# Designs tried in a protein design run: peptides against a protein of PDB entry 5KEZ. Part 29

Target 1, 320 residues: chain A of PDB entry 5KEZ
Amino acid sequence: NVAIYNPFRPWWERYQPVSYKLCTRSGNEDEFRNMVTRCNNVGVRIYVDAVINHMCGNAVSAGTSSTCGSYFNPGSRDFPAVPYSGWDFNDGKCKTGSGDIENYNDATQVRDCRLTGLLDLALEKDYVRSKIAEYMNHLIDIGVAGFRLDASKHMWPGDIKAILDKLHNLNSNWFPAGSKPFIYQEVIDLGGEPIKSSDYFGNGRVTEFKYGAKLGTVIRKWNGEKMSYLKNWGEGWGFVPSDRALVFVDNHDNQRGHGAGGASILTFWDARLYKMAVGFMLAHPYGFTRVMSSYRWPRQFQNGNDVNDWVGPPNNNGVI

## One batch from the design tools (peptide; made by RFdiffusion4, then SolubleMPNN)

Design b1_p10_6_s3 (from b1_p10_6, 4 letters changed)
Fold by OpenDDE base, seed 1:
Structure b1_p10_6_s3 (fold): chain B 320 residues (1-320), chain A 10 residues (1-10)
Amino acid sequence: as target 1 above (320 residues)
Amino acid sequence: SASDYRNWYF
């Protein structure tokens, strides 16, 4: 991914890829392979956060400022380490003046335009699908069990399916022959927009962002909400079917006040209430549960916003 | 900002 120095190596640089090389601030491919092997040998499975909707931001300077030293040029859409060129992006399909998503009530715009300036890959092209599948298959062959598909809301479900149809079975050294990768898709659907979570049910599970938002309101006792109202928690609250839901109290985005949920989201900063929410989630039978493991950073609020919400995970490695 | 990876509430 790109190496961002202003601010200094933020968490979100990890979501701006310039290649599919397994070479980041988290480690190199050998270290990753070693970790996957050790985990699989004790029954711990690995699911990779796969960023396949886009490459880096269009405003990032060209050069070799990346975690694996690969050259890239956002201005010309040149990513030779893949390789991608200008033919592999949706610049010509997006009809907005800025080239970015401007209206989330336009599904075509949400999927064909750039998410906050991130160069949008043309997933309709078999070439692009194949390059992504090669990346994911490499991970499958290493021994991962599945994937979180980042920014799935911004990809056409049919394009995702086309990629998934190219995937290998899981590594038979650890998984039964014929096993398929576990897939869950990040889709923010709080209602009121044309793109629905149900659009993606055919590809795998979907994140249910209503879960953390509503649970936070109840645990905080906002608006007269009571724990007794959780009797029909799940489908009874309008959530997606249990067998399609990936549920969580918080994630890295809404932990920082970003994305869906707002101020209702409970985090480790509210330790007592957070433990109550996580305990309830683990005890109540709805959806596939995900528990967050995060870190403390020096929060600095100005006008209600944390100006240090960019701070990445603890890391003393200043080398690209 | 293009640097804000995800900053919307819908």
Scores: peptide ipSAE 0.045, ipTM 0.796, DockQ to the pose 0.470
Fold by OpenDDE base, seed 4:
Structure b1_p10_6_s3 (fold): chain B 320 residues (1-320), chain A 10 residues (1-10)
Amino acid sequence: as target 1 above (320 residues)
Amino acid sequence: SASDYRNWYF
């Protein structure tokens, strides 16, 4: 991914790929392979956050400022380490004036235009699908158990399916023969927009953002909400079917005051209430649970926004 | 910067 130095190595640089090389702030491919092996050997499975909707931001300077030194040129859509070129992006397909998503009520914009300036890959192209599948298959062959698909809301479900259909079975050294990768898709659906979580059920599980948002309201006792109302928690609250749900109290986005959920989202900053919410989540049978492991950073609020929301996890001069 | 602000407000 791109190496950003202003601000200094933010967490979100991880979500701006310039190649599919396993060479990042966390280590190189050999180290990753070693970690996966050691984890698998003790029954801990690895699920990779796969960034396949886009490459880096269109405003990033061309050059070799990347975690593995690969050259890239956002201006010309040149990513030779893949390789991608201008033909592999949705620049001509997106019809907005800015090239970015401008209206989230327009599903076509949401899928075909740039997410906050991130160069949008043309996932309709078999070439692009194959390059992504190659990347994911490399990880599968290393021994990962599955994937979180980043920004799935911004990809056509059929394009995702086409990629998933190209994937290998899991590594038989650790998984039963014929095992398929575990897939969960990040789709923000709190209602009111045309793209629905159910559009993605055919590909795997989906993040249920209503879970954290509603649970936060209840635990905070907002709007007269009571714990007793959780009697029909899950589908009874309008959430997706349990077998399609990936549930969580917070994620890295809404933990920083943006993304889905608003102010109701509980985080470690509210330790007592957060423990209550996480405890309830783990005790309740609805959905597949995900527990957040995060860190403290020096928050600085200006006009309700944390200007330091870019700060990544504890590191040694950028190396995690 | 191109940070991750998906569904910031809706």
Scores: peptide ipSAE 0.044, ipTM 0.807, DockQ to the pose 0.434
Fold by OpenDDE base, seed 5:
Structure b1_p10_6_s3 (fold): chain B 320 residues (1-320), chain A 10 residues (1-10)
Amino acid sequence: as target 1 above (320 residues)
Amino acid sequence: SASDYRNWYF
């Protein structure tokens, strides 16, 4: 991914890929392979956060300022380490003036335009699908158990399916022969927008963001909400079917409190309430559960916004 | 400018 120094190595630089090389601040491919092996050997499975919707931001300077030193040029859409070129992006499909998503009520913009400037891959192209599949298959062959598909909301479900159809069975050294990778897709569907979580059920599980938002409201006793109202928690609250749901109290995005209702999200900053929410989640049978492990950072609120929400994990002068 | 790529909203 790109190496960003202003601000200094923010967490979100990890979501700006310039190649599919397993070479980041977390380590190299050999180290990753070793970790996966060690984890599998003790029954801990690895699920990769796969960033396949986009490459890096269009405004990032060209060069070799990346975690693996690979050259890239956002301006010309040149990512030779893949390789991708201008033919592999949706620039011509997006009809907004900025090239970015401007209206989330326009599903076409959401899928074909850039997410906050991130160069949007043309996933309709078999070439692009194949490059992504090769990346994911490499990980599968290493021994990962599945994937979180980042920014799935911004990809056409059919394109995702086309990629998934190219995937290998899981590594038989650790998984039963014929096992398929576990897939969960990040889709933010809180209602009111045209793209629905149900659009993605055919590809795997979907993140249920209503879960954390509503649970936060209940635990905080907002709007007169009571724990007793959780009697029909799950589908009864309008959530996706349990067998399609990936549920969580918070994630790295919403723990930073952005957006209307963002304040309802419970995090480690509110330890007591957070423990209550996580405890409830783990005790309740609805959905596949995910528990967050995060870190503290020096929050600095200005006009209600944390100006330091970019701060990444603890590091030693950029080295994790 | 460096910007957070994520959108969290209601």
Scores: peptide ipSAE 0.049, ipTM 0.800, DockQ to the pose 0.467; fails the geometry check
Fold by OpenDDE base, seed 2:
Structure b1_p10_6_s3 (fold): chain B 320 residues (1-320), chain A 10 residues (1-10)
Amino acid sequence: as target 1 above (320 residues)
Amino acid sequence: SASDYRNWYF
């Protein structure tokens, strides 16, 4: 991914890929292989956060300022380490003036235009699908158990399916022969927009963002909400079917995020309430549960916004 | 900004 130095190595640089090389601030490919092996040998499985919707931002300077030193040029859409060129992006497909998503009520914009300037890959092309599948299959062959698909809302479900159909069975050194990778898709569906989480049920599980939002309101006792109302928690609250849901109290985005109702999200900053929410989630039989492991950072609020929301995990002068 | 690549609301 791109190496950003202003601000200094933010968390979000990891979501701006310039190659599919397993070479980041967390380590090189050999170190990753070693970690996966050691984890598998004690029954801990690895699920990779796969960034396959886009490459880096269009405004990032060209050069070799990347975690593996690979050259890239956002201006010319040149990513030779893949390789991708201008033919592999949706620049001509997006019809907005800016090239970015401007209207989230237009499903075509949401999927064909750039997410906040991130260069949008043409996932309808078999070449692009194959390059992504090659990346994911390399990880499968190393021994990962599955994937979180980042920004799935911004990809056509059929394109995702086409990629998934190219995937290998899991590594038989640790998994039963014929095992398939576990897939869950990040789709932010809180209602009110045309893209629905149900559009993605055919590809695997989806994130249920209503879960943390509603649970936060209840635990905080906002609007007269009571714990007793959680008796029919799950489908009874309008959430997706349990067998399609991946649930969580918070994630890295909504720990830092902006938006109406965002204040309901419980995080480690509210330790007592957070423990209650996480405990309830783990005890209640709905969805596949995910527990957050995060870190503290020096928050500085200006005009209601944390100007340090970019701060990444603890590091030693950029080295994790 | 480059840090605001997600937008959520309810």
Scores: peptide ipSAE 0.048, ipTM 0.805, DockQ to the pose 0.338

Design b1_p10_6_s4 (from b1_p10_6, 7 letters changed)
Fold by OpenDDE base, seed 1:
Structure b1_p10_6_s4 (fold): chain B 320 residues (1-320), chain A 10 residues (1-10)
Amino acid sequence: as target 1 above (320 residues)
Amino acid sequence: AASRYRDWYF
């Protein structure tokens, strides 16, 4: 991915790829392979956060400022380490003046335009689908069990399916023959927009962002909410079907104090309430549960916003 | 610096 130095190596640089090389601040491919092997040998499975909707931001300077040293040029859409060129992006398909998503009530913009300036891949092209599938199949070969598909809301479900149809079965050294990768898709559906979680049910599970948002209000006792109201928690609260839901109290995005769920989201900063919420989630039989492991950073609030929400995980390798 | 972070509210 791109190496961002202002601010200094933020967490979100990890979501701006310039290649599909397994070479980041988290380690190199050999280290990753070693970790996957060790985990599989004790029954711990690995799911990769796969960023396949886009490459890096259009405003990032061209050069070799990347975690694996690969050259890239956002201005010309040149990513030779893949390789991608200008023909592999949706620049001509997006009809907005800025080239970015401007109206989230327009499903075509949401899927064909750039998410906050991130260069949007033309996933309708078989070439692009194949390059992504090669990346994911390499991970499957290493021994991963599945994938979180980042920014799935911004990809057409049919394009995702086309990629998934190219995937191999899981590595038979650790998984039964014929096993398929576990897929869950990040889709922020809080209602009121044209893109729905149900659009993606055919590809795998979907993140249910209403879960953490509503649970937070109940645990916080906001607006007269009571724990007794959780009797029909899950589908009774308008959530997606249990067998399609991946549920969580917080994630890395909404942990930053705003976004999907806003201030209702419980985090480790509210330790007691957070433990209550996580405990309830693990005890209640709805959805596939995900528990967050995060870190502290020097929060600094200005006008209600943390100006240090960019701070990445602890890392002092000083090289990559 | 541009972040990938996006906001949706109820």
Scores: peptide ipSAE 0.066, ipTM 0.815, DockQ to the pose 0.386
Fold by OpenDDE base, seed 3:
Structure b1_p10_6_s4 (fold): chain B 320 residues (1-320), chain A 10 residues (1-10)
Amino acid sequence: as target 1 above (320 residues)
Amino acid sequence: AASRYRDWYF
């Protein structure tokens, strides 16, 4: 991914890929392979956060400022380490003036235009699908158990399906023969927009952002909410079917104070309430559970916004 | 700075 130095190595640089090389702030491919092996050998499975909707931001300077040193040029859509070129992006397909998503009530924009400037891959192209599948298959062959598909809301479900259909079975050294990768898709559906979580049920599980948002209001006792109202927690609260739900109290995005649940989201900053929420989640049978492991950062609120919400995990000069 | 952080509200 791109190496961003202003601000200094933010967490979100990881979501701006310039290649599918396994060289990042976390280590190189050999180290990753070693970790996967060690984890699998003790029954801990690895699920990769796969960033396949886009490459880096269109405004990032061309050059070799990347975690693996690969050259890239956002301006010309040149990512030779893949390789991708201008033919592999949706620039001509997106019809907005800016090239960015301008209206989230327009499903076509949401899927064909750039997410906050991130160069949008043309996932309708078999070439692009194949490059992504090759990346994911490499990981599968290393021994990962599945994937979180980042920004799934911004990809057509059929394009995702086409990629998934190219995937190998899991590595038989650790998984039963014929096992398929576990897939869950990040889709922010809190209602009110045309893209629905149900659009993605055919590909795998979907993040249920209503879970953390609603649980937060209950635990916080907002709006007269009571714990007793959780008797029909799950589908009874309008959530997706349990067998399609990936549930969580917070994630790296919404723990930063706004969006996808807003202030209702419980985080480690409110330790007592957070433990209650996480405990409830783990005790309740609804959905597939995910527990967040985060870190403290020097929050600095200006005009209601944390100006340091970019801060990544504790690191040594950008290396963790 | 190009951020990945997305703001969606209900």
Scores: peptide ipSAE 0.071, ipTM 0.819, DockQ to the pose 0.443; fails the geometry check
Fold by OpenDDE base, seed 4:
Structure b1_p10_6_s4 (fold): chain B 320 residues (1-320), chain A 10 residues (1-10)
Amino acid sequence: as target 1 above (320 residues)
Amino acid sequence: AASRYRDWYF
């Protein structure tokens, strides 16, 4: 991914890929292989956050400022380490003036335009699908158990399916023969927009963002909500079917103060309430649970927003 | 530089 130094190595640089090389702030491919092996050997499975919707931001300077030194040129859509070129992006398909998503009530914009300037891959192309599948298959062959598909809301479900259909079975050294990768898709569906979580059920589980938002409201006793109302928690609250749900109290995005649930989201900053929420989540049978492991950072609020929400996990001069 | 943060409200 791109190496960003202003601000200094933010967490979100990880979500701006320039190659599919396993060479990042966390280590190189050999170290990753070692970690996966050691984890698998003790029954801990690895699920990779796969960034396949896009490459880096369109405004990032061309050059070799990347975690593995790969050259890239966002301006010309040149990512030779893949390789991708201008033909592999949705620049011509997106019809907005800016090239970015401008209206989230327009599903075609959401899927075909750039997410906050991130160069949007043309996932309709078999070439692009194959390059992504190669990346994911490499990880599968290393021994990962599955994937979180980042920004799935911004990909056509059929394109995702086409990629998934190219995936290998899991590594038989650790998984039963014929096992398929576990897939969960990040889809922010809080209602009111045309793209629905149910659009993605065919590909695997989906993130249920209503879970954390509503649970936060209840535990905070907002809007007259009561704990007793959790009696029919899950589908009874209008959430997706349990067997399609990946549930969580917070994630790295909404942990930073707003969005996808807003102020209702509970985080470690509110320790007592957070423990209650996480405890409830783990005790309740609804959905597949995900527990957040985060960190403290020097928050600095300006106009209700933390200007330091870019700060990544504890690191040694950028190396985690 | 473009951030990864997305801002949706319910």
Scores: peptide ipSAE 0.070, ipTM 0.817, DockQ to the pose 0.455; fails the geometry check
Fold by OpenDDE base, seed 5:
Structure b1_p10_6_s4 (fold): chain B 320 residues (1-320), chain A 10 residues (1-10)
Amino acid sequence: as target 1 above (320 residues)
Amino acid sequence: AASRYRDWYF
C-alpha cells in the first residue's frame, strides 16, 4: 500500500493499495505465510481484509513511496505491479464533477465513483476481476479461511459474485476438501439509501451495522430504550437474517466518532458500557460475531471532530 | 492525504 507520511503512517494507508503484494508494515509474504501456518496449526483461522474496490487515492504523488517499493502513478492510473492502467478504472463511468461519490442516494455514483478520492476499479472487466481473484486465490492457497470484502457497498453484487466464482477451494492441508472461503461483505446499510444489504446476500454474509448502532442506543438508554426491548433482538429489530449477518459492536471506522451509527456506537472509550454490549453480543445467538481489538490514541477534539482519528496502531517510529 | 472515513447517522 501507499506509505503516507503526512500524517505519519495513518491507519488508513492500509486501505490504499498499489499492488496485491503481501508486503506491508506487518511483514513480507514469507512472514505472512508463516503466520497463517502457525495459526492454522493451532485452530486459529485467518480472514483477510481484502481491499478490492479501489486502489490508492487519486491525489497521492506518483513514485515508489509504498510499503513494498512498487511504483505507482495515481494521476495516470498506472499500477504496474498488478498491472492496472487507465482502462481498469471507472473514471469514464462516474459522471460527478469531482469524480468522487457526491450523492449516496445515487446507487450508480456509489458504485462507479471514487470513495473519498480512492481510485475506483472497473470491476465489470474480467481482467480486473481476474487480477483480484488471483490475489485472493494466492491467499487461499496460503491457507486463509476467507475474506472480509472491504467497501462492498461500492461494488456491484454481480461483480463480486464474478470474482467469488473464480476462487479456489480452501487449502486441504487445514480444511476439509471442497471447503469454500468464508465471505463477509462490508455493506453499510442503516436505511435511507438505495443500496441494501440484501443485494449482497447471494455472495455471503454482510455486516449488520444496525446491530452496533441500535445496541449502543439501547445500552446508552437513548430515546427511552430499554434492555427488555432486546427480547426480539435480531430479525425482530429489522436486521438481516441471522445466517447472513456479521455482527459487531464497533469497528475501526465507527470507533473514530462519525462512522455508521455515529455517536451511538459503543467503544472501549466507554469501557463499562462497551463490555456490556460485547457481553450481550456474545451471549445472544443472532448473527456471526466479531470482537474488536483496538488501541488507544491521543484524541484531540476540535469542533467536535478528533483531529487525530488518523492515528494508527502502536509503533516505534513507524515500525510495527 | 485522503482518508476512507464514512459518516452516517440515523
Scores: peptide ipSAE 0.069, ipTM 0.816, DockQ to the pose 0.391

Design b1_p10_7_s1 (from b1_p10_7, 4 letters changed)
Fold by OpenDDE base, seed 5:
Structure b1_p10_7_s1 (fold): chain B 320 residues (1-320), chain A 10 residues (1-10)
Amino acid sequence: as target 1 above (320 residues)
Amino acid sequence: GSFNFPKYHF
């Protein structure tokens, strides 16, 4: 991915890929392979956060300022380490003035335009699908158990399906022969917008963001909500079917107070309430559960916004 | 406004 130095190595640089090389601040491919092997050998499975909707931001300077030193040129859409070129992006398909998503009530715009400037891959192209599948298959062959598909809301479900159809069976050294990768898709659907979580059920599980938002409201006792109201928690609250849901109290995005639940989201900053929420989640049978492990950062609120919401995990001069 | 969380870039 790109190396961003202003601000200094923010967490979100990880979501601006310039190649599919397993070479980042977390380590190199050999180290990753070693970790996957060691984890699998003790029954701990690895699920990769796969960023396949886009490459890096359109405004990032061309060059080799990346975690593996690969050259890239956002201006010309040149990512030779893949390789991708200008033919592999949706620039001509997006019809907004900025090239970015401007209206989330326009599903076509949400999927064909750039997410905050991130160069949007033309996932309708078999070439692009194949390059992504190659990346994911390499990980599968290493021994990962599945994937979180980042920004799935911004990809056409059919394009995702086409990629998934190219995937190998899981590595038989650790998984039963014929096993398929576990897929969960990040889709923010709190209602009121055209893209629905149900659009993606055919590809795998989806993130149920209503879960953390509503649970936060209940635990906080907002609007007279009571724990006893959780008697029909899950489908009874209008959530997606349990077998399609991946549930969580918070994630790295909404932990920072932006969207997808807003102020209702419980985090480690509110330790007691957070423990209650996580405890409830783990005790209740609805959905596939995900527990957040995060870190503290020096929050600085200005006009209700944390100006340090970019701060990444603890590091030593950029090294983690 | 939108409840969507943006990805940052500079």
Scores: peptide ipSAE 0.118, ipTM 0.857, DockQ to the pose 0.114
Fold by OpenDDE base, seed 2:
Structure b1_p10_7_s1 (fold): chain B 320 residues (1-320), chain A 10 residues (1-10)
Amino acid sequence: as target 1 above (320 residues)
Amino acid sequence: GSFNFPKYHF
């Protein structure tokens, strides 16, 4: 991915890929292989956050400022380490003036235009699908158990399906022969927008963002909400079917208060309430559960916004 | 506005 130095190595640089090389601030490919092997050998499975909707931001300077030193040029859509060129992006498909998503009530914009300037890959093309599948298959062959698909609402479900259909069975050194990768898709659906979580049920599980948002309001006792109302928690609250849901109290995005639940989201900053929420989630039989492991950072609020929301995990001079 | 969180910052 791109290496950003102002601010200094923010967390979000990881979501701006310039190659599919397994070479990042966390280590190189050999170190990753070693970690996957050690984890698998003690029954801990690895699921990769796969960033496949886009490459880096259109405004990032061209050069070799990347975690593996790969050259890239956003201006010319040149990513030779893949390789991608201008043929592999949706620039001509997006019809907005800016080239970015401007209206989230327009499903075509949401899927064909750039997410906050991130260069949008043309996932309709078999070439692009194959390059992504090769990346994911490399990870499968290393021994990962599955994937979180980042920014899934910004990809057409059929394009995702086409990629998934190219995937190998899991590595038989650790998984039963014929095992398929576990897939869950990040789809932010709190209602009110045209793209729905149900559009993606055919590809695997989806993130149920209503879960953390609603649970937060209940535990905070907002709007007269009571714990007793949670007796029919799950489908009874209008959430997606349990066998399609991946649930969580918070994630790295909404810990920073800028989306998918707003101020209702409980985090480790409110330790007592957060432990109540996580404990309830783990005890209640709904969905596939995910627990967050995060870190403190020096928050600095200006006009209600944390100007340090970019701060990544603890590191040694940029190395994690 | 949108409840979607931006993945790109300047």
Scores: peptide ipSAE 0.125, ipTM 0.861, DockQ to the pose 0.112
Fold by OpenDDE base, seed 1:
Structure b1_p10_7_s1 (fold): chain B 320 residues (1-320), chain A 10 residues (1-10)
Amino acid sequence: as target 1 above (320 residues)
Amino acid sequence: GSFNFPKYHF
């Protein structure tokens, strides 16, 4: 991915790819392969956060400032390490003045325009689909069990399906022959917008962001809400079907006070309430559960916002 | 409406 130095190596640089090489501040491909093997050998499966909607920001300076040293040029849409060129992006398809998503009530903008400046890949093209499938199949060959598809809301479900149809069965060294990768898709659907979680049910599970938002409100006893109201928790609260839901108390985005859920989201910063919420989630039979493992950072609030919400995980590998 | 946390900063 791109190496950002202002601020110094933020967490979100990991979501700005310039290649599909397995080489980041988290480690190189050999280290990753070793980890996957060791985990599989003791029954722990690995799911990769796959960033396939976009490449890096359009305003990032061209050069070799990346974790694997690969050259890239956002201005000319040149990513030779893939390779991608200007023909592989949706610049001509997006009709907004800025080239960015300006109206989330326009599904076409949400899928065809840039997410906060991130160069939007033309996933309708078989060439692009194949390059992404090659990346994911390489991971499957290493032994991963499946994928979180980042920014799925910004991809047409049919394009995702076309990519998934190119995927191999899981590695038979650890999985039964014919096993398919486990897929869950990040879709933020709190209602009121045209794109719905149900648009993506055909591809796999979806994130249910209403879960953490509503649970946080209940545990915090906001608006007179009581835990007794959780008797019909799940579909009874308007959530997606249990067999389509990936549920969580918090994620890396809304843990930082932004994203779906706002201030209701419980995190490790409110340790006692957070333990209650996580305990309830694990005990209640709804959805596929995900437990967060995060880190402390030096929070600094100014005008109600943490100016240090960019701080990445602890890392001493500054040479990458 | 939904909020998408910015993954790019200028």
Scores: peptide ipSAE 0.094, ipTM 0.841, DockQ to the pose 0.113
Fold by OpenDDE base, seed 4:
Structure b1_p10_7_s1 (fold): chain B 320 residues (1-320), chain A 10 residues (1-10)
Amino acid sequence: as target 1 above (320 residues)
Amino acid sequence: GSFNFPKYHF
């Protein structure tokens, strides 16, 4: 991914890929292989956050400022380490004036235009699908158990399906022969927009963002909410079917005050309430649970927004 | 709402 130094190595640089090389702030490919092996050997499975909707931001300077030194040029859509070129992006397909998503009530914009300037890959193309599948298959062959698909809302479900259909079975050294990768898709669906979580059920589980938002409201006792209302928690609250749900109290986005959930989202900053929420989540059978392991950073609020929300995890001069 | 706007850009 791009190496950003202003601000200094933010967490979100990870979500601006310039190649599919396993060479990042976390280590190189050999170190990753070693980690996956050691984890698998003790029954801990690895699920990779796969950024496949886009490459880096359109405004990032061309050059070799990347975690593995690969050259890239956002202006010309040139990512030779893949390789991608201008033919592999949705620039001509997106019809907005800015090239960015301008209206989230327009499903075609949401899927064909750039997410906050991130160069949008043309996932309709078999070439693009195959390059992504190659990346994911490399990880599968290393021994990962599955994937979180980042920004799935911004990809057509059929394009995702086409990629998933190209995937290998899991590595038989650790998984039963014929095992398929575990897939969960980040889809922000709080209602009121045309793209629905159910559009993606055919590909795997989906993130249920209503879970953390509603649970936060209940635990905070906002709007007269009571714990007794949780008797029908899950599908009874309008959430997706349990076998399609990936549930969580917070994620890295809404922990920082943006993304789905608003102010109701509980985080480690509110330790007591957070423990209550996480405890309830783990005790309740609804959905596949995800527990966040985060970190403290020097928050600085200006007009209700943390200007230091970019700060990444504890590191040694940028190396995690 | 504004829940669709992560801060990933440079």
Scores: peptide ipSAE 0.112, ipTM 0.854, DockQ to the pose 0.109

